# Peptides against a protein of PDB entry 8YR4: the designs that were tried, part 68

Target 1, 309 residues: chain A of PDB entry 8YR4
Amino acid sequence: PRGSPALQLVVLICLGLMGLERALNVLVPIFYRNIVNLLTEKAPWNSLAWTVTSYVFLKFLQGGGTGSTGFVSNLRTFLWIRVQQFTSRRVELLIFSHLHELSLRWHLGRRTGEVLRIADRGTSSVTGLLSYLVFNVIPTLADIIIGIIYFSMFFNAWFGLIVFLCMSLYLTLTIVVTEWRTKFRRAMNTQENATRARAVDSLLNFETVKYYNAESYEVERYREAIIKYQGLEWKSSASLVLLNQTQNLVIGLGLLAGSLLCAYFVTEQKLQVGDYVLFGTYIIQLYMPLNWFGTYYRMIQTNFIDMEN

## One batch from the design tools (peptide; made by RFdiffusion4, then SolubleMPNN)

Design b2_p14_3_s3 (from b2_p14_3, 8 letters changed)
Fold by OpenDDE base, seed 1:
Structure b2_p14_3_s3 (fold): chain B 309 residues (1-309), chain A 14 residues (1-14)
Amino acid sequence: as target 1 above (309 residues)
Amino acid sequence: DLLEEEKATERKLE
């Protein structure tokens, strides 16, 4: 943000916290590996208890799940509130200024409530898009790259190749299936708006409908519009299940191939039992944010189209 | 469910 050194410092702190989240994503599996190795070696209780306590503390900082509820993520989200508010207000003022520069003919053809709704959608779309890019898309891609580098250096080039092929196939299929699904979602939203418009027009003309005893006819037309909407909603929901199942299958195949290879290297005494647990834990950790990647891609695509209109 | 949370996130953005 130009003009506030305090907000620039907050942005730098938030970027530092994002770097710390990437470090925690590597350290948490390493400490979990070390616990399993210490348990296997029957290490003294003092060393085990210290490593377990350190792991639990790192796991508290990292959190877990979609959108990470860890201490570092919560602190980042808290500090980012002021930056988001500044960005939102700047976008809102830019849209508002641009609306005032538009021709009187453009304003006379539109209701004030429609113009405000376009401004609110434009502001929410830009601020949402920036937040999803910076806090979800870029970090997820960074975690994949860090994972490929880590497995290639500390395990074997074969593990790095499995993760690379699995994640590349996952991302490619997610994009292709999401683009295909977007057609069904657009058709659903168009039919929802048309169904809502018919209900509003029927209710606004209530006196005319009652005068002609046309209530049964309007109800039947509304029922037909709902059935058509539900047919499109089913296609949208079924396409989402197909996306999720395809994603689960790709990760399942990558986990199977890598886990079998890791188990083989443990039997050859080239890796420890903890390294098997590390691989499984790390792949599951990469998978959790990737479930939202299709949603982020679609939101980015929708928000781009809503900015061009 | 990730599907319901996705739908709930979609509805909050509309």
Scores: peptide ipSAE 0.029, ipTM 0.721, DockQ to the pose 0.639
Fold by OpenDDE base, seed 2:
Structure b2_p14_3_s3 (fold): chain B 309 residues (1-309), chain A 14 residues (1-14)
Amino acid sequence: as target 1 above (309 residues)
Amino acid sequence: DLLEEEKATERKLE
């Protein structure tokens, strides 16, 4: 941010911590491999204990495996709070200044509460988009590229190709199925808003409904609207399960192909038992952030559409 | 669950 050297330093530290997270994502599987190899070779306890202690320390810094956030990620998130607040306040002040430049005719046509809601949605959308791009999308893509390079350099080129094909197919299917799901979600949200509007209108006209003894009729209309909503909600939820299952199938096929190939090379004494464990661990580690990729893609698309309106 | 966190994140954006 221009004007605060302290916040610029915090941004540089956060970028350094993001680089450290990428290094940990490579080192943790390597140390786990080394433990398995040392156990297989019946290595001395001192070497094994040092490697295990180092692995546990690196795993504490990384986190991720148990759904827990790692120390490095928590420290990054903590330091980023001030940067996010500065960015949010800057966007909010820009929107507020722009609203004051708008014609009196525009302000007279809108309620003050609607104008504030537009400002809050705009600020939240921009800050949310920036956070998802910088902290989720870019790091996940970087980890995939680093993974492909690592497997291509330290394993046979076939492993790099399997990871490349698996991740490319995963990302492509995630985008295509998410775009397909967006139609069902929009239909659901439209019907939810229509059902809510009917309930509000019926409650606002309560005296008229009582006067005509129309309570049973309004309840039946509301039931029909709920059934129609639940039919759309089911399509949205079923399409999400289909997305998750498709993603799981692609990763499962990649894990199967790579694990069979690794087991074959271990049988030929070209790879060690630890390399088999490394491959499985690394693929599962790449899969964890990818589960959210569809959600991030949808949020990005929704927030872009909401900024254009 | 991923489904509940997705729904909870959706409710925070509305």
Scores: peptide ipSAE 0.026, ipTM 0.698, DockQ to the pose 0.643
Fold by OpenDDE base, seed 5:
Structure b2_p14_3_s3 (fold): chain B 309 residues (1-309), chain A 14 residues (1-14)
Amino acid sequence: as target 1 above (309 residues)
Amino acid sequence: DLLEEEKATERKLE
């Protein structure tokens, strides 16, 4: 943000907190590994209690599952509110100034309420896109890269390769299936708008419908439009289930391959039992934000198309 | 569910 050194400092603090979240995503599985190893070795209570307390503290900072509920994430979100408000206001003022520069012919062809709705959608789309890119997409890609590096350095290179192949296949299939399902979503949204328009037109012409006793006819037309909409909604929802199942299958295969390989190395005494737990925990941590990657990709794609129009 | 949260995220963007 140009012009406010305070907001620039807040952005730097938020970036630092994002870096801390990435470090916690590596440290939490490591401490959990250490607990499992200490329990296996029947280590003294003092060492175990210290490691457990440290793990619980790190887990409180990280949060449960998606990372969105951790203390660090909550602090980042809280600090970011002012930056988001500044960005939103700046985009809104840019859109508003641009609308005033548009030709009288453009304004005469559109209702003022529609122009405001376009402006609000434009502001929300740009601010949303930036937030999803910075806080969801980039961090998820960073966690994948950090994971590949970590497993390649501290495990065998085969683990790094499994994570790389699994995540590359996951991302590729997510993009391809999301692009495919976008056609069904567009068809659904078009039919929803047409169904709403028919309902509004029928209600605005209520007196005419009553005069001709055409209520049953309008209800039947609305029913047909709903059935047509539900047929398209089913295709959209079924395509989403297919995406989720494909994603689950890819992660399941990666988890299977890596877990079998880890179990094999534990039986050969090259790895400890805690290393098996670390691998499984880390893969599950990568999977949680990746479930939303299709939604983020679609949203980014939609917002880019809406900005070109 | 991921579906409801996706729909809720979609509704906040539309």
Scores: peptide ipSAE 0.028, ipTM 0.715, DockQ to the pose 0.658
Fold by OpenDDE base, seed 4:
Parts: structure tokens; sequence; C-alpha cells
Structure b2_p14_3_s3 (fold): chain B 309 residues (1-309), chain A 14 residues (1-14)
């Protein structure tokens, strides 16, 4: 944000909090590992109690890896409200100024309510996109990279390779299936708008419909439009289930391969029992934000296409 | 549910 040093400071604080979330995503599994190892070693209560208390405090700050419920994430979201409002207002004013530069023919061909709706959609689209990129996409990619580095350095290169292959396959399949799904979603939204328009037109022409006793005909046409919409909605929803299941299978295979390898190295006394728990905990933490990656990617794609139109 | 939250997030962006 140019022009407000206070908002620039808030952006820097939010970036610092995002860095803290990345550190917490590594530290929480490490502290959980340490608890399991201390329990296995039958360590003194004082050491265990301190490590457990520290873990619970870190977990409170993290909020369980769903980036919405942690204290740090909530504080970031709270501080970001003013930055989002500033960005939204700036985009809205830019769109509004651009609309005033458009030809009189463009305005005469559109109802003022449609123009305002285009402006609002454009503003929400751009501000949403930026927020998802900065707060969800970039952090998730950073957590994956940090995870690969961590496992490669502290476990074995094989663990880093499993995480790399799993996450690369996950991201690739997420993109490919999301692009395929986007076609069904667009068709659904187009049919939803057409169904809504038909209902509005029928209700606006209520007197004419009643004069011709055409109520049954309009109801049947509306029913046909709903059935066509529901057929497209089913394809959209079924494609989402397919995406989620594909994502779950990829993570499940990565978790299986890595957990078996951890178990093997624990039997070989190369790793501790806590390291097995760390791997599983860390993979689950990576998985939680990745569930939304397809949604974020689609939002990015939709918002780019909506900005080109 | 991930499906409902995705639909709710979809509806907030449309």
Amino acid sequence: as target 1 above (309 residues)
Amino acid sequence: DLLEEEKATERKLE
C-alpha cells in the first residue's frame, strides 16, 4: 500500500506472522516428537511437563494447521482487514474510474445495476486473488519446501524424496483435475444465471403470463432449466469428490511410503519412535491447507479470465 | 465439510 506508512507496517507485521506460522509448522511436530521420545525413555516428570506445556502453547499459536483457527493466523487476519479494505477501495476506485472512461455506447447497452455488479465482482475478484496468493498459496508452497529441506537434513534423503514426489504429484494432479473441473463449474454457473434470468423474466411478465394462462408452461420451462442445472451441478460436485479423493489417495500413498520407511528405520535403530510420529504429524499438517489448493488455483484462473473480459 | 466450505468460498467469490 503506497501512501500509508501505518498500513505498510501492518503488511510487514503480517509477513512476520506468516513467517512465524512456518516456524510453528516445523516446531509443533518436533515438540510432539520430543514428547514421544521422552515418554519412551521414561524421562523425569519435570522435563516432560515443560515439553508438553511448550507443545500445547505452540499448538495454540499454530491452531492445528488449518490456517484459520490458530492465534497467529487470527491475529494476521485481524490486522489484514485494514489492508484489504485499503486495497479493495483502491481497486474499486480504479474500476469505477475506468467505467467512466468507457464509451457512452457501452453504458447505454448495459443497465446501471449490471455495471455496478461487474465493478463489485472485479473488486472482490482482484482482492480475493491477492489474499489467496499471499496467505494460502505462497505459505503452502513454503511449508512444502521447508518440509523437504527438513526431512532431507534431519532424517534421510529418501524422506525428502518421498515428500517431494508426493507433493509434486499432488500439486500436478490438483492443477490438472481443477482445470478439467473448471469447465463443469463454468457450465453450471452459466446455466444457473440462465435459470435465474428465466425466473425473473417470468415473474416480471406475470400479468402477461396470467393473461395467456401460461403459468403451467412457464413452470414446466423453469423445471426443465432446473433439471439441466442439476445435471451440471452433479458433474461439478462429482468432479470435486473426484479431486478430493485423488488428493487423499496421493497423500495416503505418501504417508504409507514414508511411514513404512520410518518404521523400518526405527527397527534398524536409525530413528526414534518420535520420528515416526513426527513424519505422520508433519504430512497431515501439509495436507490440511493443500485440500484447498485446487480452490485457490481455480480462483486464480477464474480471476485472471474475469480480468481479461 | 470441505465440500460445503469450498461451496461457501466459491459463493463468496462469485
Scores: peptide ipSAE 0.028, ipTM 0.717, DockQ to the pose 0.655

Design b2_p14_3_s4 (from b2_p14_3, 10 letters changed)
Fold by OpenDDE base, seed 2:
Structure b2_p14_3_s4 (fold): chain B 309 residues (1-309), chain A 14 residues (1-14)
Amino acid sequence: as target 1 above (309 residues)
Amino acid sequence: SLLQEELELERKLE
């Protein structure tokens, strides 16, 4: 933000912390490899203890592989609160000023509560979208690229190819299946809104329903609406399970192919036992943030469509 | 579960 040098410094610190998270995502598996190799070689306790202590410290900084619970991520999130609040307030004030420039005819046709709700949804959508792009999507793509480069440089080129093919197929299938699921989700949400509107209308007309003794009829209509909703909810939920299972299968096949290739190279004494553990650890670490990629993609797509309308 | 957190996150964003 151009108006506050303090907030610009906070943004630069947050970008630096994001770079540190990327470095930790490479270093943590490397240190874990080194521990396994030192254990295999029966290295002296002093070297092992130093490497283990360093690994645990790096793992504390990184957190659970997604980075979301790590010290560096928590510090980034804490520092970003002020930047998010400034951005949100700026967007809210821009929307509010624009609403005041609109014609009296536009304001007379809408309830003040609806106008404020549109402004709040617009602000939340823009700030949410920006946060997910900057802190989840871009870092995840960066980690994949760094992973491909690392395996291509330090392992055989075949490992880089396996990771590239696995991640490319994973991302492609995630996009395609998520786009397919969006149809079921939209149908579910439309039917939920229709069912809710019918329940509200029936309750508002309670006196009329009671006058005509139509209580059993309204209950049966509500039951039919619930059954129709549950049929759409089942399709939405089943499609999510299918997405997760497809993702798990792709990662499983990549892990299988790479693990077999690692095991083969270890038997030929071209790689160490620690390199086998490194590959498995690194692939699992790349998989953790990718689980949310489908949700982020759908949210991005929905927010763009809602901004165009 | 990741599935429940995903569904709850989706409900908060809509």
Scores: peptide ipSAE 0.024, ipTM 0.678, DockQ to the pose 0.766; fails the geometry check
Fold by OpenDDE base, seed 5:
Structure b2_p14_3_s4 (fold): chain B 309 residues (1-309), chain A 14 residues (1-14)
Amino acid sequence: as target 1 above (309 residues)
Amino acid sequence: SLLQEELELERKLE
């Protein structure tokens, strides 16, 4: 945000809080590991109580692993409200000024209310896109990279490789299946708009429909349009279930491979029981934000296509 | 469900 040093400071604080969230995502599993190891070793109560208290405090700062419910995330979201409002207002003013520069012929061909709705959607789309890129996509990619580095350095190169392969396959399949699914969603949205237009036209011509006793015909035509829409909606929803199941299978296979390898190393006394718990907890923690990656990718793709038009 | 949250998120983005 050019022109407000206060908003620039808030952006820097939000970036710092995002860095703190990344550190918490590593520290929370480590402290949980340490608790499990201390319990296994029957460590003295004082050491255990301190580690548990520290873990609970870190978990309060982190939240439920989705990053949305933690104190740090809530503070970031609160501080970001002013930045979002500034960005939204700037985009809205840019769109409004651009609309005033457009030819009179363009304005005469469009209803003013429709133009305003397009402008509002455009503003919300751009601000939404920027927020999702900065607060969801980039942090998730950072957490994956941090995870690969951590497991490669502190466990074994094999664990880093499993995480790398699992996450790379997950992201690739998410992109490919999302691109495939976008065709079904576009067809659904087109049919929804056509069904809505038919309903509006029938209601606007209500007097004519009543005069000809054509109510049953219009209802049947609307029913056929709904059935056609529901057929496309089913394809869209089924494709989403397929995406989610594919994602679950990839994560499940990665979790299985890594958990078996970890269990093997624990049996060989190369790793501790807490390390097994750490690996499982960390993989599940990475999975939670990745579930939304397909939605973010689609949003990005849709917004880029809508901006080119 | 993740599906409902995704659909609500999609509706907020449209």
Scores: peptide ipSAE 0.023, ipTM 0.670, DockQ to the pose 0.648; fails the geometry check
Fold by OpenDDE base, seed 4:
Structure b2_p14_3_s4 (fold): chain B 309 residues (1-309), chain A 14 residues (1-14)
Amino acid sequence: as target 1 above (309 residues)
Amino acid sequence: SLLQEELELERKLE
């Protein structure tokens, strides 16, 4: 943000915390591996207790693997509030200034309340998009790349290839299915708004409806609108289930292939038992934020389309 | 469920 060195420092601290989260995403599985290996080797209690304590501390900093519940992520989110508020206010003022530069004919053709609602949606959209890009999409892509590099260097090129193919297929299918799903969601939202508008119009015209004894007709018309909405809602929800299931299958196949390969290399004494556990833990850890990638991608697409209109 | 949390997150973002 230009003009506040304090907010620039907060942005740098947040970027540093994002780097720390990436380091934790590698270190947590490594420490868990080390615990399993120390347990297998029947290592002295002092070494085991230190490694377990260190693991629990790192896991507290990382959180539940979703990246949203860890101490570092919470601290980043807390510090980012002021940056988000500054960015939001700047976007709101830019939109408001631009609205004042628009022709009188544009303002006369629109209700002031609709213009403000478009401005608020536009501001929330842009600010939300930027936050999701910076704090969810980019970190997740970075974690995938770090994972591919890590497995390629410390395990074997085959593991890096499995992770690469799995994640590339996952991302591609997520994009394709999300784009397909977005059509159903837009249709659902349009029908929801139309159904709500009909209910509001019927209630605003309550006296006229009573005068004509048209209550049964308005109720039936509202019922038909609800049934039409529910048909679109079902398509939206079913498409989401299909997305989630497709994602689960891709990750499951990657986990299966990699776990079998790990097990094979452990039997050949090229890897330790802890390395098998590391692979499974790391893949599951990558999967958790990826479940939301479709939502993030859709928000990006929706916000870009809404900015072009 | 991830589905409900996704739908709720999606509703908060719209």
Scores: peptide ipSAE 0.025, ipTM 0.690, DockQ to the pose 0.692; fails the geometry check
Fold by OpenDDE base, seed 1:
Structure b2_p14_3_s4 (fold): chain B 309 residues (1-309), chain A 14 residues (1-14)
Amino acid sequence: as target 1 above (309 residues)
Amino acid sequence: SLLQEELELERKLE
């Protein structure tokens, strides 16, 4: 971004974090291999525990892979919010200034086709959400229950307890943080609609604005409305990063506790190396679809509230 | 990213 050295530094930091994500994508599988080898070789507990702890820490930083909700990805996304807002505001002001040069007939003709296209996108998105709930959320909840039963029956009862506590805490925090975020989202949407209405009214009165040479005044008023909107958008986006990081932390703690316990039972010859691989794979498989649970929960709540009105 | 797709999905539903 030209004109802000602080935002240029943030871009460089974000590029550095993207490089770190690539390094983690290589290191995580290497450490996982090393754990499997150490378990196979019956290595000393101290060496095994350090390697497991290091793996879980690297996995916490990475998350579920490229584009996951890992700590590095969340930090990058959080820092990028201000860069995105700067770019968006610049583009919106350029579009708005150009729209004041266009004729009223262009504005009236485009709105009718755009409203229809927004309605079609809304309907397709709702249908897609319902399909996602049925085919991903419900199966994932079933997989959690099946997992708790499986780990309680075929592993020690402590594994079933770890999975139960981890998933219960994950779901509870996801709901609580999502309900908290909904307040910021509603405030953002209300301000977005008000900002859009103001832009519409200014463009409908473009002849009067041109007559008084007030284009610069209308652009400045629109800029102030965008800044107010971006203050609410930042709270919404930052709260989403907080949700994802909280989810990542809970899964990371569950993975740490369970992986250390698995490794200990393998050293005591109560479990096989394959059981360690199974536990880690199963927890990671549960984590991937659960990242979306908060969003779908919010969307369900919003649709219910919009149907009651 | 899942976060950006989530924000875009949320924006398409509104």
Scores: peptide ipSAE 0.024, ipTM 0.695, DockQ to the pose 0.399; fails the geometry check

Design b2_p14_4_s1 (from b2_p14_4, 11 letters changed)
Fold by OpenDDE base, seed 5:
Structure b2_p14_4_s1 (fold): chain B 309 residues (1-309), chain A 14 residues (1-14)
Amino acid sequence: as target 1 above (309 residues)
Amino acid sequence: MELNEEEKRKWESR
């Protein structure tokens, strides 16, 4: 943000907190590994208790689940509110200024409610796109890269290769299937709008419908439009299930290959039992944000299309 | 898991 040193400092702090989240994503599995190893070795209680306490503290900072709602993420989100408000206001004012520069002919051809909807969509599109790129897409890609590097350095190079191939295939299939699904979603949305328009037109012409006793005819036409919509909705929903299942299969195969390889190396005494647990927990941790990657890609693609219009 | 369009609208409306 140009012109506010305070907001620039907040952005830098938020970037620092994002870096801390990446570090926590590596440290939490490591501490969990260490607990498992200490338990296996029947280590003294003092060492175990300290490691467990440290792990729980790191886990509190990291959080868990799809949104990583840990202390660090919550603090980042809280600090970002002012930056988001500044950015949104700036985009709104730019759009509003641009609308006033447009020709009278453009304004006469459009309803005020349509102009406001274009402005609101434009603002939400730009601000949403930036937020999804910075806080979801880039961090997820960074965590994958960090994971590949970590497994390549501290495990055998084969583990890094498995993670690379699994994540590359996952991302590629997610993009390809999401682009394919976009056709079904567009068709569904077009039919939803057409069905809504028919319902509105029928209700606006209520007196005429009553005069001709045509209520049954209008209801039947509306039913046909709903059935057509539901046929497109089914295709959209079924394609989503196919995407989710494909993603689950890729992660499952990667987890299987890596877990078998890890188990083999544990049996050969090249790795410890804790390393098996680390691999499994780390892969599942990488999967959590990736499960939403299709949504982020779709939102990005929609926002780009909404900016071109 | 993609957010449903309704969940997306709820997220966009917040």
Scores: peptide ipSAE 0.022, ipTM 0.670, DockQ to the pose 0.124
Fold by OpenDDE base, seed 1:
Structure b2_p14_4_s1 (fold): chain B 309 residues (1-309), chain A 14 residues (1-14)
Amino acid sequence: as target 1 above (309 residues)
Amino acid sequence: MELNEEEKRKWESR
């Protein structure tokens, strides 16, 4: 934000908090590993109690795997409200100024309520897109990269390769299946609008329908439109289940391969029992935001389409 | 998991 040094400082603090969230995503599994190792070694209670207390404190800062429930995430969200308001106002003023630059012919052809609806959709789409990109997409990709680096350096290159292949396959399948689903969703939305338009037209022509005793005919035509809509809705919903199952299968296979490899290295005394727990915990932490990646991708696509119109 | 727009609104309103 050019012009407010206070808002620039808030953005820098929010970026610092995002960096802290990434650090917590690595530290929490490490401390959990250390607890398991200390329990296995029958370490003194004082060392165990300190490590457990530190872990619980770090877990409080991190929150749950959706990222929204941690203290750091909540503090970031709170501070970001002012930046979001500034950005929203800036976009709204840009749209408003652009509307005033449009031709008189464009304004005469549209109702003021339609123009305001376009402006509100445009503002919401841009601000939503930026928020999802900065707070969901980029952090998720960063956590994957950090995970690959961490496992490659501290475990073995094979663990880094498993995570890389699993996450690459997951992202690729998520994109491909989401693009495939977009066709069904567009068809569903088009049929929903057509069904709604038919109902409105029938009700607006109520006197004519009644004059010809055509109520039964209009009801049958509406039923046919609903059945056609439900057929498209089923395809959309079934394709979502397929996406979710595909995602679950890819993560399950990655977890299986990595967990078996960890267990093998623990039996060879190359890794500790805590390292097995760390791997499982870290993969679950990566899975939670990735589960939403299809939603984010869909929202990004929708917001781009709504901005181009 | 892809949230529906209605589920998204319920999540954003919490």
Scores: peptide ipSAE 0.024, ipTM 0.674, DockQ to the pose 0.115; fails the geometry check
Fold by OpenDDE base, seed 4:
Order: sequence, then structure tokens, then C-alpha cells
Structure b2_p14_4_s1 (fold): chain B 309 residues (1-309), chain A 14 residues (1-14)
Amino acid sequence: as target 1 above (309 residues)
Amino acid sequence: MELNEEEKRKWESR
């Protein structure tokens, strides 16, 4: 935001909070490891109680995953409201100014209500795209990279390789299956709109339908449209289950391979029991935001297409 | 997991 130093400071604070979230994503598993090691060593209660209290405090700052937003994430979201409003207003004014520069022929060919609806969709698409990229996609990719580096440095290169292969396969399959699913979802939405339009048209022409005693015919046509919709809905829903199951299988295989390798290294006394718990905790923690990556990718793709129209 | 826009709105409202 070039016009307000206060909003620039808020953006810098939000970037700092995003960096803090990345640090918390590494620290929380480390503190959990330390608790397990202290419990294994039968450490003094004072040391254990301090480490547990610190872990719970860090976990409060981080949050519990997709369903539980942490204090840092909530504070970032709160501070970002003003930046989002400024950005939205700026995009809306740019679109509005551009619409006024368009030819009279373009305006005469479109209803004013359609033009405003296109402008609102465009503004929402740009602002949504930016928010998903900055707050969901980029942070998730950063956490994966940080995870690969962390496991490669503190465990072994083999752990970094497992995480790299697992996450690369997960992301690739998520993209490919999401693109494949987009076809079924578009077909479903098109048929939903067509089914709704038929119902509205039949109800608007109610007097004509009554005059011709065509109620049974309109009901049967509506039934056929619903059956066609449900066939497309089933394909969309079944493709979602396939995506979720594919994602679960890839993470499950990565967790299996890494957990077996970690267990082996613990038996060889190269790693501690706490390191096994750290690996499992960290992989599950990476999985939580990645589970939404298909949603974010779809929203990005939809918003990009809505900007080209 | 992909939420529908309605499910996403319900999730963002929680």
C-alpha cells in the first residue's frame, strides 16, 4: 500500500507474524520431543513442568491445525482486515475506472446489473487470489521446505528425501486430480443452474402451465433435470473422495516409510524415542494445511478464470 | 479435503 505508512507497517507486522508462525511450526514438535525425552529420563518435576507449560503456551500461539486457529494467526487475520479493505477498495476503483473507459457499444450490449456483478466478481477474485497465495499456499510451501531442511540436517538425508518425495508426490497428485475434478464440478454447476432456470421458468409461466394442464409434463421435465444433476453431483463427490483417499494414501505411505526408518534408527541408538514422536507429529502437522491445498488450488484456478472473463 | 463454498463459509464462521 504506497499511500499509507500505517498500512505499510501493518503489512510488515503481518509478515513478521507469518515468520513467527513458521518458527512455531518447528518449535512445537521440538518441545514435544523434549517432553518425551524428559519423561523417558525421569527428569525432575520442575524441569518437566516448565517444558510442558512452555509447550502448551507455544501450542496456544500456533493453534491445533485447520480447525483451531492459533493466537498468532488470529492476530494476523485481525490486522490484515484493514489491508484487505484498502486493497479491495483500490481494485474496485480501478475496475470501475476501467469500466468508464470502455466504449458505449460495450455498455449498450450489457445490462448495468451484469456489469456491476462482473466488477464485484473481479474484485472478489483478485482479493481472494492474493489472500490464498500469501496466507495459505506460500506458507504451506515454506513449511515443507523448512521441514525438508530440518530433517536433512538433524536426522539424516534419507528423512529429508522421504519428506521431499512424499510432499512432491502429494502436491503433484493434488494438482492433477484437482484439475481432473474441475471438469466434473463445472458440469455439475452448469446443470444446477439449468435445472434452477427450468424451475423458475415453469413457475413464472404458471398460468400457461395451468391453462394447458401441463403440470405433470413440467414435473417430469424437472425430475429428468434433477436426475441428470444428481448423476453429475455423484461424479463430483466421488472424484472428491478419490482425491481425499489418494492424499491420505500418499501421506500414509510417507508416514509409514519415515516411521519405520525412525524406529530403526532408534533401535540403533542413533536417535531418541522423542525423535520418533517428533517425526510423526511434524508429518501430521504438515498434512493438516496440505489437506486444504486442493481447495486452495481450485479457488486460485477459479479466480484466475473469473479474471480472464 | 475440498470444502464446498457453503461448507467453507460455515468453517470460516466457526
Scores: peptide ipSAE 0.022, ipTM 0.664, DockQ to the pose 0.119; fails the geometry check
Fold by OpenDDE base, seed 2:
Structure b2_p14_4_s1 (fold): chain B 309 residues (1-309), chain A 14 residues (1-14)
Amino acid sequence: as target 1 above (309 residues)
Amino acid sequence: MELNEEEKRKWESR
């Protein structure tokens, strides 16, 4: 933000907090591994208690698991409110200024309330898109890269390859299936709008419907429109289940392959039992944000379409 | 897990 050094400092702090979240995403599984190893070795209580306390504190900072946001994420979100408000006002003022530069013919053809609604949608779409990119998409991709590097350096290169293949396949299938699903969702939304329009038109023409005693006919037409809508809704919902199941299958296969390989290396005394737990915990932790990736991708696509209109 | 539009509306309204 040009013009406010205070907001620039807040942005830098938010970026620092995002970096801290990435560090926590690596440290939390490591500390959990260390607990398992200390338990296996029957380590002294003082060392175990310190490691457990440190783990719980790091987990409080990180959050996750039950859909709870961590302290660091909450603090970042709180600080970002001011930046979002500044960005929103700036976009809104730019849109408003641009609307005043448009021709009188453009304004005469549209109701002022509709113009404001378009401006509000445009502002919300831009600010939403930026927030999703910066806080969800980029961090998730960074966590995947950090995960691949970590497993490649501290485990056998085969683990890094499994994570790479699993995450690449997951992302690719998520995009492909989401694009395929978007067709069904668009068809559903179009039919919903058409069904709503028919209901509104029938109610606005109530006097005419009463005059012709056509109530049963209008109800039957509305039923047919609902059945057509429900057929499209079913396709949309079924495609979502298919997406979720495909995602679950890919992660399940990656977890299976990596867990079997880890178990083999533990049997060969090349890895510890804690390393098996680390792998499983870390993969599940990487998977949790990725479950939302399809939603983010869809939101991004919707916001781009709303900006082009 | 994609949120349904209804769950999305509940999330956007918070």
Scores: peptide ipSAE 0.022, ipTM 0.656, DockQ to the pose 0.120; fails the geometry check

